# Ledger of designs, part 205: peptides against a protein of PDB entry 2AUS

Target 1, 323 residues: chain A of PDB entry 2AUS
Amino acid sequence: ADIKREVIVKDDKAETNPKWGFPPDKRPIELHIQYGVINLDKPPGPTSHEVVAWIKRILNLEKAGHGGTLDPKVSGVLPVALERATRVVQALLPAGKEYVALMHLHGDVPEDKIRAVMKEFEGEIIQRPPLRSAVKRRLRTRKVYYIEILEIDGRDVLFRVGVEAGTYIRSLIHHIGLALGVGAHMAELRRTRSGPFKEDETLVTLHDLVDYYHFWKEDGIEEYIRKAIQPMEKAVEHLPKIWIKDSAVAAVAHGANLTVPGIVKLNAGIKKGDLVAIMTLKDELVALGKAMMSTQEMIERSKGIAVDVEKVFMPRDWYPKLW

## One batch from the design tools (peptide; made by RFdiffusion4, then SolubleMPNN)

Design b2_p24_7_s1 (from b2_p24_7, 10 letters changed)
Fold by OpenDDE base, seed 3:
Structure b2_p24_7_s1 (fold): chain B 323 residues (1-323), chain A 24 residues (1-24)
Amino acid sequence: as target 1 above (323 residues)
Amino acid sequence: SMAREEEIKRRADELIRKVKEERK
């Protein structure tokens, strides 16, 4: 379960002007697309890069990017950030992932032994990236958050697994097979979650996107394409947030670092060096940045740089300059 | 490569065509 982050209020009197900005629920359709993320059901077969290029073609877009590669044979949840939101994918790269995997065993193993051994793989595992990975082939630890066995049919084991980003399920299955003494391989894999994106009513196919774009462009019906695209703010739901005063928004949108006086409220448990989302009081994403202070320091201090701003998303003109 | 981008465009156009045919 996603642990709900506590919100600490620093300024309970801070108000926001309703005339400034574009809240995620109030964007015109063109602006919604420019600041959008698709929760794509990636089909098996194409690369994640090919699928992003197809989405750009279908929706007539200049830019798009994905929130973490799925192998060609792997289906399921692929967040695709659009146009001005393209760089929000950096928030999704480190996010936890969930998969449903089919493991095929190379010998007969009693179900009680399968269940016992798979439970031992919950926690920290040692992995070496495969030869085909662009990632440096160094031994590294990865966390397996949970393993849930869904079905055992002889040599076929269907299971759900929650993992740290960059955990190789194929390598996990190989190690489980070695621990069982018979060997195993990954028969099928589907990604069911990527951070805040999961299999839910927001999951759409490439066919759905063709359909919904047609309804908008030819029939004038925007409802379907609007529902098929999530606001970019969804891509940062899993990050710690800092909400800022209206008077601080334009400065941050110009690339200025966030200073402590600009903070209205913030999540508990921010550490120095954490990736944080800077939000307006209307829950609009202004920027991503690196925390230069802890939550406690941001509460106790009257001045100083709270966040080193790395990526600005908000246009410079949504809020007035008040400095 | 330019050839890869053209092949991606071709496959996208083929997908669009298939979906339009399934609606008729």
Scores: peptide ipSAE 0.022, ipTM 0.597, DockQ to the pose 0.732
Fold by OpenDDE base, seed 2:
Structure b2_p24_7_s1 (fold): chain B 323 residues (1-323), chain A 24 residues (1-24)
Amino acid sequence: as target 1 above (323 residues)
Amino acid sequence: SMAREEEIKRRADELIRKVKEERK
């Protein structure tokens, strides 16, 4: 998620009308909520689905969805997309995750051996999904991006781990325990990142949401609830982006595919088949789609379908029809 | 199941109640 992508400008003279759209920082509070994502600190105990239902109840919402399941006992970062932003979770599901885990070893192991063996689990690992997963229990490869040992206290190993989406930390710990020869289990787990969402000033509790909603509805103070909800554009920060002309926005908002002439600027390194975010020049999310061209093809070609538009987020009326 | 939705609602209402009581 922290990879800075180069921005290639295709049209340096392209301007945007300040009267059109609603930039992420300039949405009225009701509209901000309709296009919002909460960086929720999920408490231990409830399911991710229960927590989403609670948020809907607290904020009086019809629809919401989460950016990747946390087990009931697992706490921490759960992105919850609201109302019209609900479908943005599809960008978060495949995103990398970070956890802090406490592993308990079932025997004594020298610290040097613990460190050496855990380092061998950086890279590609083979996992079997747990029995309770709706996913077929086929063996699959997953990437462990990094393992950082934070503390070793006898048989207790506290570590940070960055992983590919759908990596099971419980299974990782089980395999580490087997490799150490003594066995191990997961004592505690907290998710500290889900793509662009991390433990920072935007992390809020269910209690905070109750409070902030009350301050808005009863006291007329919108500041707290505004800060507690991120714009939906936050949920696509980790994706490669394509910025489009004002004249192309309404067509894409109506579900038309993005054609090459509509592109103003784009990230480097887009490949055919990549999930991309289509943005306005005001950094508003118009749609998610599948790249039909590479970055290079989008630069070199004068015509053709650049993006197959899969999910529209922007309302059809934010920009005028200019086609 | 309807029973699960009712239990989720009950727990939500209880959470909201507790937070309101702690403010008093």
Scores: peptide ipSAE 0.019, ipTM 0.495, DockQ to the pose 0.723
Fold by OpenDDE base, seed 5:
Structure b2_p24_7_s1 (fold): chain B 323 residues (1-323), chain A 24 residues (1-24)
Amino acid sequence: as target 1 above (323 residues)
Amino acid sequence: SMAREEEIKRRADELIRKVKEERK
């Protein structure tokens, strides 16, 4: 998510009409909610689905979805996409995750050995999905990007871990315990990051949402509920982006594939098959799609399908048809 | 199941009630 992608400009003369669309920072409150994502602090106890149902009830919404399940006992960062933005969660499912975990060791181990062994778990690990997962119970490789030990107190090890999507921290702790020779279990787990969503000023509780919705509906104060909801574009910040001409926006919003002539600028390092975000020059999310070309092919070619459009988010009427 | 949706709804309504009571 934090990898600054280089931006390659194909058309430096491309302008955008300020009267078209609704930039993420300039949406009326009702429209902001319709295209919103909440960075929820999920409490321990409820399922992620129960929490989504509560948000729908609190905010009087028809649709919502979450950016990757947290187990009932796990707290922390749960992105919840609202209404028309609901399907933006598909961009968050493959995103990296960070956790803070408390591991309890079943025996005494010298601190130096704990540190040495935990460092060996950075990189590729083999995991078996738990019985309760909807995922086929085949052995799979997952990446551990980093392990940072925060505190060691006897048998209790507090650590931060960055992992590939669908890494099971409970299984990681079990394997660390085996490698230490004493065994271990996961005492506590909190998710501190889900792609672009982290523990910051945008993190809100269910209580905050009840409060902020009340201030809006009863007192006419929209500021708090506006701050509590992020624009859907936040949910795609970690994806490679392609920015398109105003003349191409309406076609893509109608479900047409993006062709090479519509591209104004794009991120470096796009590969064929990558999930990409199609953006306006005002940084509005038009659609998600699959890259059919590399960045290099999109630069060198004058024609062809650049992106196979999988999901449109932008309404068809925000930009005029210019074809 | 309908029973699970009703339970979720009940707990949501209880949360909303608690927050409204804490403000009085």
Scores: peptide ipSAE 0.019, ipTM 0.486, DockQ to the pose 0.742
Fold by OpenDDE base, seed 1:
Structure b2_p24_7_s1 (fold): chain B 323 residues (1-323), chain A 24 residues (1-24)
Amino acid sequence: as target 1 above (323 residues)
Amino acid sequence: SMAREEEIKRRADELIRKVKEERK
């Protein structure tokens, strides 16, 4: 969701030392790759795990991970976090997804009826996970945020759909087909969005990555590979943020929980139990953690644990120990 | 399995080769 969250300032006098850390836009190319995320256009055919292994081979990487599995036949937006950023994928797993799907109907249905019935599938739906999923096969509710019909050609219905993480589009299409009375199946599926990653100028192919890596290694041209890799901070844009004092950064980078005195500013609407991003005043990702307080409690309280730190990303040496 | 990792490496190397050949 492109919802600009309100920013509440607790300490308007807090300054940051320009000599400490590495802001996302000021990383040397090697460091940029170590803290990078690729917005990959996954081709149809390979598994998401095969594609991650190919990226590791192409870019000569030791570690990488993806922000949510696409089926082998499904193409489109697959965020791939690199090296030291690999664990940032946990921020993308719960993120909303968008798809473009082609539904084939098993009988003739008037266009007005197709439009009316598909509109009824916006909101909460009950799904059973498919047999092939590692998820327990219990009935569960999922949200369909929107359905936008793009084209209707006889029995073929092209539509855009925004959904909660872990919604099965194949199951949605099956239920739409039942509601239409003729049955339906999913002919094609492409993912067009995964949280903050979408189809835009940052979307790159496996071929592009081979190309850009060679331009860097053989020709000394780093511009293309630099543009093909997003900073890890992109992968947390959709999360609520807490910005901390320079004096708190090294402690959090060592795995200490964030306490209330370390907070400079924060987003409105944080609830206890939310996944939050802990940021420096230079918009560097320090850690991900679980909020132990609401935004209001973090404003009103003078002490206590604000965030239980779960995953540290920042190296321990980017900021000095000031305790 | 080791066999699956070797097959993934082989397919990656084939992709790299194809892209290099298309540039010539």
Scores: peptide ipSAE 0.079, ipTM 0.680, DockQ to the pose 0.779

Design b2_p24_7_s2 (from b2_p24_7, 11 letters changed)
Fold by OpenDDE base, seed 5:
Structure b2_p24_7_s2 (fold): chain B 323 residues (1-323), chain A 24 residues (1-24)
Amino acid sequence: as target 1 above (323 residues)
Amino acid sequence: MEERRKRIEEEADRLIEKVREERE
C-alpha cells in the first residue's frame, strides 16, 4: 500500500544508543537470514507450501512461512519469511495484492463494451469463495481498487488488477464474462504485488537462491545471498508504525504491552483496533500489536496501554533492561 | 505427511544438483 503516512513526533529529544540492537543494514549475514524475508518469484506448478519447503532445504532453515497462498498454476510474488521472522507473514496476509491476468472470452465482444463493463467492476464486488478453498463458502464483499486493461486481442484480454486480500481473480473473470453476456475464464494469472513486495530488483527465483547460497558457503561471498534476502522490517512497511524509547524496547521484547510514555514518534491515522508495528529509533521491528488507542489519544494521554503486544520478534537481549 | 515432506526434500535436492551441473 503506497499510503504516505505522516509522522508525528512526541519526544524530539529522544536519543538512541548506537551500541544496542542490530539495525536492518548492520546485521551479520547469519542474523540477517534469521530475520529475513525473500521476495520469491514462485514458479508455476508447485504449491506455495512446497516452495516454502524447498527454500528451507536450500538455505538449511528450520522454519519459514509465506505471506499469502498462490495457486499451483499461478506464478509471481510470494513473500517467504524465514526463521525468527516467520510470523511476520501475519502483516502480509491482509495486505492488498496486484495481479496480471489473461481473460479468455467465450464469444466475440466489441472492445468498447469490454472496456466499459470491466470499468464497472472497479469498487465493491460480491464474491463466493471457490469450492477448493479452505474458507467457508459464504458470500462476501471485496474491493477491486483498479482495473487496467493492457491489451485486447480478439477474445483475449490482458489486464492488471489491484485487489483487497482474498479477492478471487478467477471469480472476478467469471463475473465479467457473465456481464459481457458471452462468458469468460481465467487463462493465465501472475501475482505482481503482495503489499510492500513487488516485481523489482529484490525478486529472486529458487535457482538464484541455490546459486547465492553456494557462493556464500563454498566461495565465502555473502553479497548475493545478503541482497536476495530482505530484512523482516520490509514486511511491515505498509503498516502504521510506532517508534519507542530505548528504555521501552526490552520490556516490549519480553512481551509487555507498550505504554504511552514509551512512545517517541508515531504515524498519523492509527485507529483503535489497527495492526501496528512497534519499531526502535533504529527502525528495528520489536513487535506487532493491536492499537488500544488512536494516534490522537497516544499524543494527548500521559499514561495507559497504547498497544496490546501480540507477537514479539526482537530477542530479549538486544537492548538492556532499563526498568 | 512424512511421504509428502520426503518428496518435497527430494525435489529440492534435484534442483540443487541441476544448478551445480549447470555451473560445471
Scores: peptide ipSAE 0.017, ipTM 0.501, DockQ to the pose 0.826
Fold by OpenDDE base, seed 4:
Order: sequence, then structure tokens, then C-alpha cells
Structure b2_p24_7_s2 (fold): chain B 323 residues (1-323), chain A 24 residues (1-24)
Amino acid sequence: as target 1 above (323 residues)
Amino acid sequence: MEERRKRIEEEADRLIEKVREERE
């Protein structure tokens, strides 16, 4: 999420009509909710599915989905995409995660050895999905981006860990315990980050949502519920972006593939096969799609399919048909 | 609306509390 991607401008003269669309900061509250994502502090206990069902009941929603399962006992950052934004979770599922974990060692180990061994688990690790996972139970490699030891108190090791999506911290701790020679288990786990969503001022509880919805519906105060819900565009901040001409927006919103002439600017480092966000010049999410070209090919070519559009989010009528 | 809020709040609280009890 913190990767500043360079922006390459193809058309520096491209303007956008301020009357078209609904920029993330200018949506009426009802529309903001329809295209919203909650940065939920999931309590320990309920399943991620139960929490999503609760949010739907609290906010009187038809649809919602979460940006990656937290186990019942795991607390912290659970992005919950609402209504028309529900499918934006496809951008969050593959996103990196951060956790704070408490590892309990089954024997005494010198602190220097703990630090040395845990550092060896930075990089590529081999994991098998747990039995309860819907993922095919094949051995797979996962990246551990970093391990930061926060505290060591005897047999208790508190650490921060950044990982590739679908890394199992319980399995990581088990393997660390084996490498230390004493064994270990996961005592506690909290997710502190899911892609662009982190522990910040946007993190809200289920209780906060109840109160904020009440303030809106009974007192007419929209401010709290508006702040508690992030625009769906937040859920794609970590993706490479392609910004398109106003004249291309309606076609993409109708499910047409993005062609090279529609591109105004784009991020550097797009590869063929990457998930990309197609944006308006007002930073509205039009669609998610698969890059059919690299950034370089999109710069050099005058024609061709740049993005295979997989999921449209923008309504068809926000921008006029200019074809 | 208040009765629905109260039921949602009570059920959220019960879910939170049930988890506190499972940790003790």
C-alpha cells in the first residue's frame, strides 16, 4: 500500500467536466454508503461472516462483503465493502497484511537466539493451508516482508509481522517454535493492516456504527456515519491505476474493455496480467480489470486493448455516452 | 427503531462478552 507509484502522463491537455460523476468527497450520504467500505475493528469472537451480517443489520444494507477472513479469535482490521462496492473486496483479498502476534514458547530460549531465528523467517516460507480453508491444500510459498520484535518477556514474544495474503501466522509461529527447538504456539493475534486499511482514525467498532447510524437516522447528523465509511476508492489505493478520458468512462461503465486511446495517465510498473483500477480524472473508480499490456506497451502503442474489464463499479449514467 | 438498536446492541455486546468469557 505504501508503494508510491510513479504517474506517467500521456495526455497533459485532458480535462474533466466537473458536472459529470460523483467524486468520492462529493457523494450524498446515501450514495457514499452505496459505494462505501468500513475499516472495521473486528472484535474477537464472531466470525468475519457474522460481523458482515451484523453490519448489514445495523446499517440496513442488502449486501456486504469482507476484504479477507479473520478467524473468530482474531481481532482488528477487517475491511467491509458495502452494497454496490461489495465486489471491491477482490482488490483486498490479494493485498498484503500486517499482524501483531503474541507467540508463547514451550521452553526457555536466550533472547539473542530468538531474535536471530525470527530474522531467518523474513523472506520466502513454505506453508500448507489449514483444513478449514476453502483454498486447495497444496504446499505453497508465501512472503514474510518483515518481522519486528516488539517485546520479549521470558517465553512470551510480541512481534509485528508483514506478510503476503494467505500467510498463516499460526503456522509461522509453529515453524519458529520448531526452529528454536522448544516449540511454540500463537497465544494472541490482531490484524493491524489489510492493504490500504490500517489502525488509524478511520478504524471503527460495531458499537460506533450503531451510534453513528442512530445519530444520522434519528438526529439528522450525517457527519459521524460519513466519516465511519470510507469511499470504495480507498480499497484500490494499493493497486496500479489507469486514469481515462471522460469520453471513455461511459463505455467502460457499460463493460467495454479499455483501449489505449482512452488513457490519460497511468502508473509505472504495470505488467501484463496485473489487477488494475480504472479511474476517472476525478479519482472515481470506474472498474477493476486485468492489464493486457505493460505500462511501456500502453505508452508506445496507439491502439489495442489495454485492460480487460472484469468488474464495473460506476453506474452507466454518471458520465454521458460520447460515442 | 430504538427497539431494533437495542436488540442489535445487546446482541453485539453478547458476542463481545462471550468472547471475553472464552478467553478467561
Scores: peptide ipSAE 0.015, ipTM 0.403, DockQ to the pose 0.149
Fold by OpenDDE base, seed 2:
Structure b2_p24_7_s2 (fold): chain B 323 residues (1-323), chain A 24 residues (1-24)
Amino acid sequence: as target 1 above (323 residues)
Amino acid sequence: MEERRKRIEEEADRLIEKVREERE
């Protein structure tokens, strides 16, 4: 998520009408909620589905979805997409995750050996999905991006780990314990990051949401609930983006594929098959889609389908039909 | 509406308490 993607401008004269659309910072509170994502601090105990059901009840919502399951005992960052933004969680499912884990060793191991062995688990690892997972129990590779040992206290090892989506930290700890020769188990686990969502000022509890919703509904104070809900565009910050002309927005909002003439600017390094976010010039999310061209092809070509539009978020009426 | 809010608050509070008890 922290990789600044280069922005290539294709049309430097493209302007946007300030009267069209609803930029993320200018949505009325009701609309902000309809296109919102909560950076929830999931408590330990409940399932991610129970927590989503709670948020729906608290905020009086019909639909919501989460950006990747946390086990009941696991706390921390759970992005919860609301109402019309619910489908944006699909951008978060493949996103990298970070955890802080406490590993308990079943024997004494020299600190230098702990550090050396844990460093060897950076990179590609082989995992077996747990029995409780709906995922077929096939061996699969997963990437460990980094392991940062925070503290070693005898048999207790506190560490930060960045991983590919669907990496099982419990299985990682089990394999580390085997490699150390003494065995290990996961004592504690907290998720500290899910793609663009992290532990920061946007992290809110279920209690915060109850209070903030109350302040809005009973006292007329929208500030707290507005701050507690992120715009859905936050959930796509880690994706490569394509910014389109105002004249192309309504077509894409109707489910038409994005054609090359509609592109104003785009991120470098888009490959064919990548998930991309189609944005307005006001940084509004129009749709998610599959890139049918590379960045280079989108620059060099005058015509053709640039993006196969898979999921539309923007309402059809935010921008006029200019065709 | 108030009774539904109270039930949601009470259930949220129970979840929060259960979380506190599991951390002690």
Scores: peptide ipSAE 0.018, ipTM 0.505, DockQ to the pose 0.163
Fold by OpenDDE base, seed 3:
Structure b2_p24_7_s2 (fold): chain B 323 residues (1-323), chain A 24 residues (1-24)
Amino acid sequence: as target 1 above (323 residues)
Amino acid sequence: MEERRKRIEEEADRLIEKVREERE
């Protein structure tokens, strides 16, 4: 659910200078790429690491990173953060995921029983990570947010599933198969969502990227490559946000912690320890950090550290030093 | 590490060439 977070305004008179910074919609193409994220349709076959390396080669980039590993055989939504935006992927790693999966049953089961048993897997499940996972093989709980059966054809079950980050769909299907009493395996898997990135008009293939880069470099047409790359701010849409005064931006861009007087507006429901995005009044990402206060404490207090700044994205010179 | 980088670069070059051929 795209739960719109309430916005609480602390300073309704705060203005922003239009000459400072580079809003996401006003970046020159080179700067847009430096602060970009591609909503990639990963093909089946290559590893997520190989695909990131291909994008770097295609677009002539020094750095890139992905917003959560897809197995080689798995296709679909792979956010790839570029250059200066590379570290924004840390916001996407904990984000919820959606998949479409094809489950093959190893025996005949009545459709009504399939539907009933699969519905019981909505909620909290116990998983053990597979042997090939970089994650320590400890038993852990994971949330299944929803299961939607799309089609049942004999032993083949096509379904949509929304899950907590690091839920293994292969393990889920194995457990469903055990609960049905016949066993099952994952035949196909596609990721259809990773946090704010989904199957929409922003989804592009590796072929599209080759095409669009060629149109820009050889034909001088930047429109296609501009549309193929999302601003890094897209990668933090799902996070709670804190908007800061122009006078606070340069300090945060230098790695200073955000103090309470710098806050103009903020989302409701921030808890101490939450990952938050620090934004300008022009919706530019300044930094990611750990909330040191709740929303309520940030409203009630006149001073103190609101956010421990962990990762700065904004260049130090986009806003003047006003201290 | 270097061999893996080389292999990835070769695969990228093949992909670029394939897309060029599909346009002609």
Scores: peptide ipSAE 0.015, ipTM 0.445, DockQ to the pose 0.746

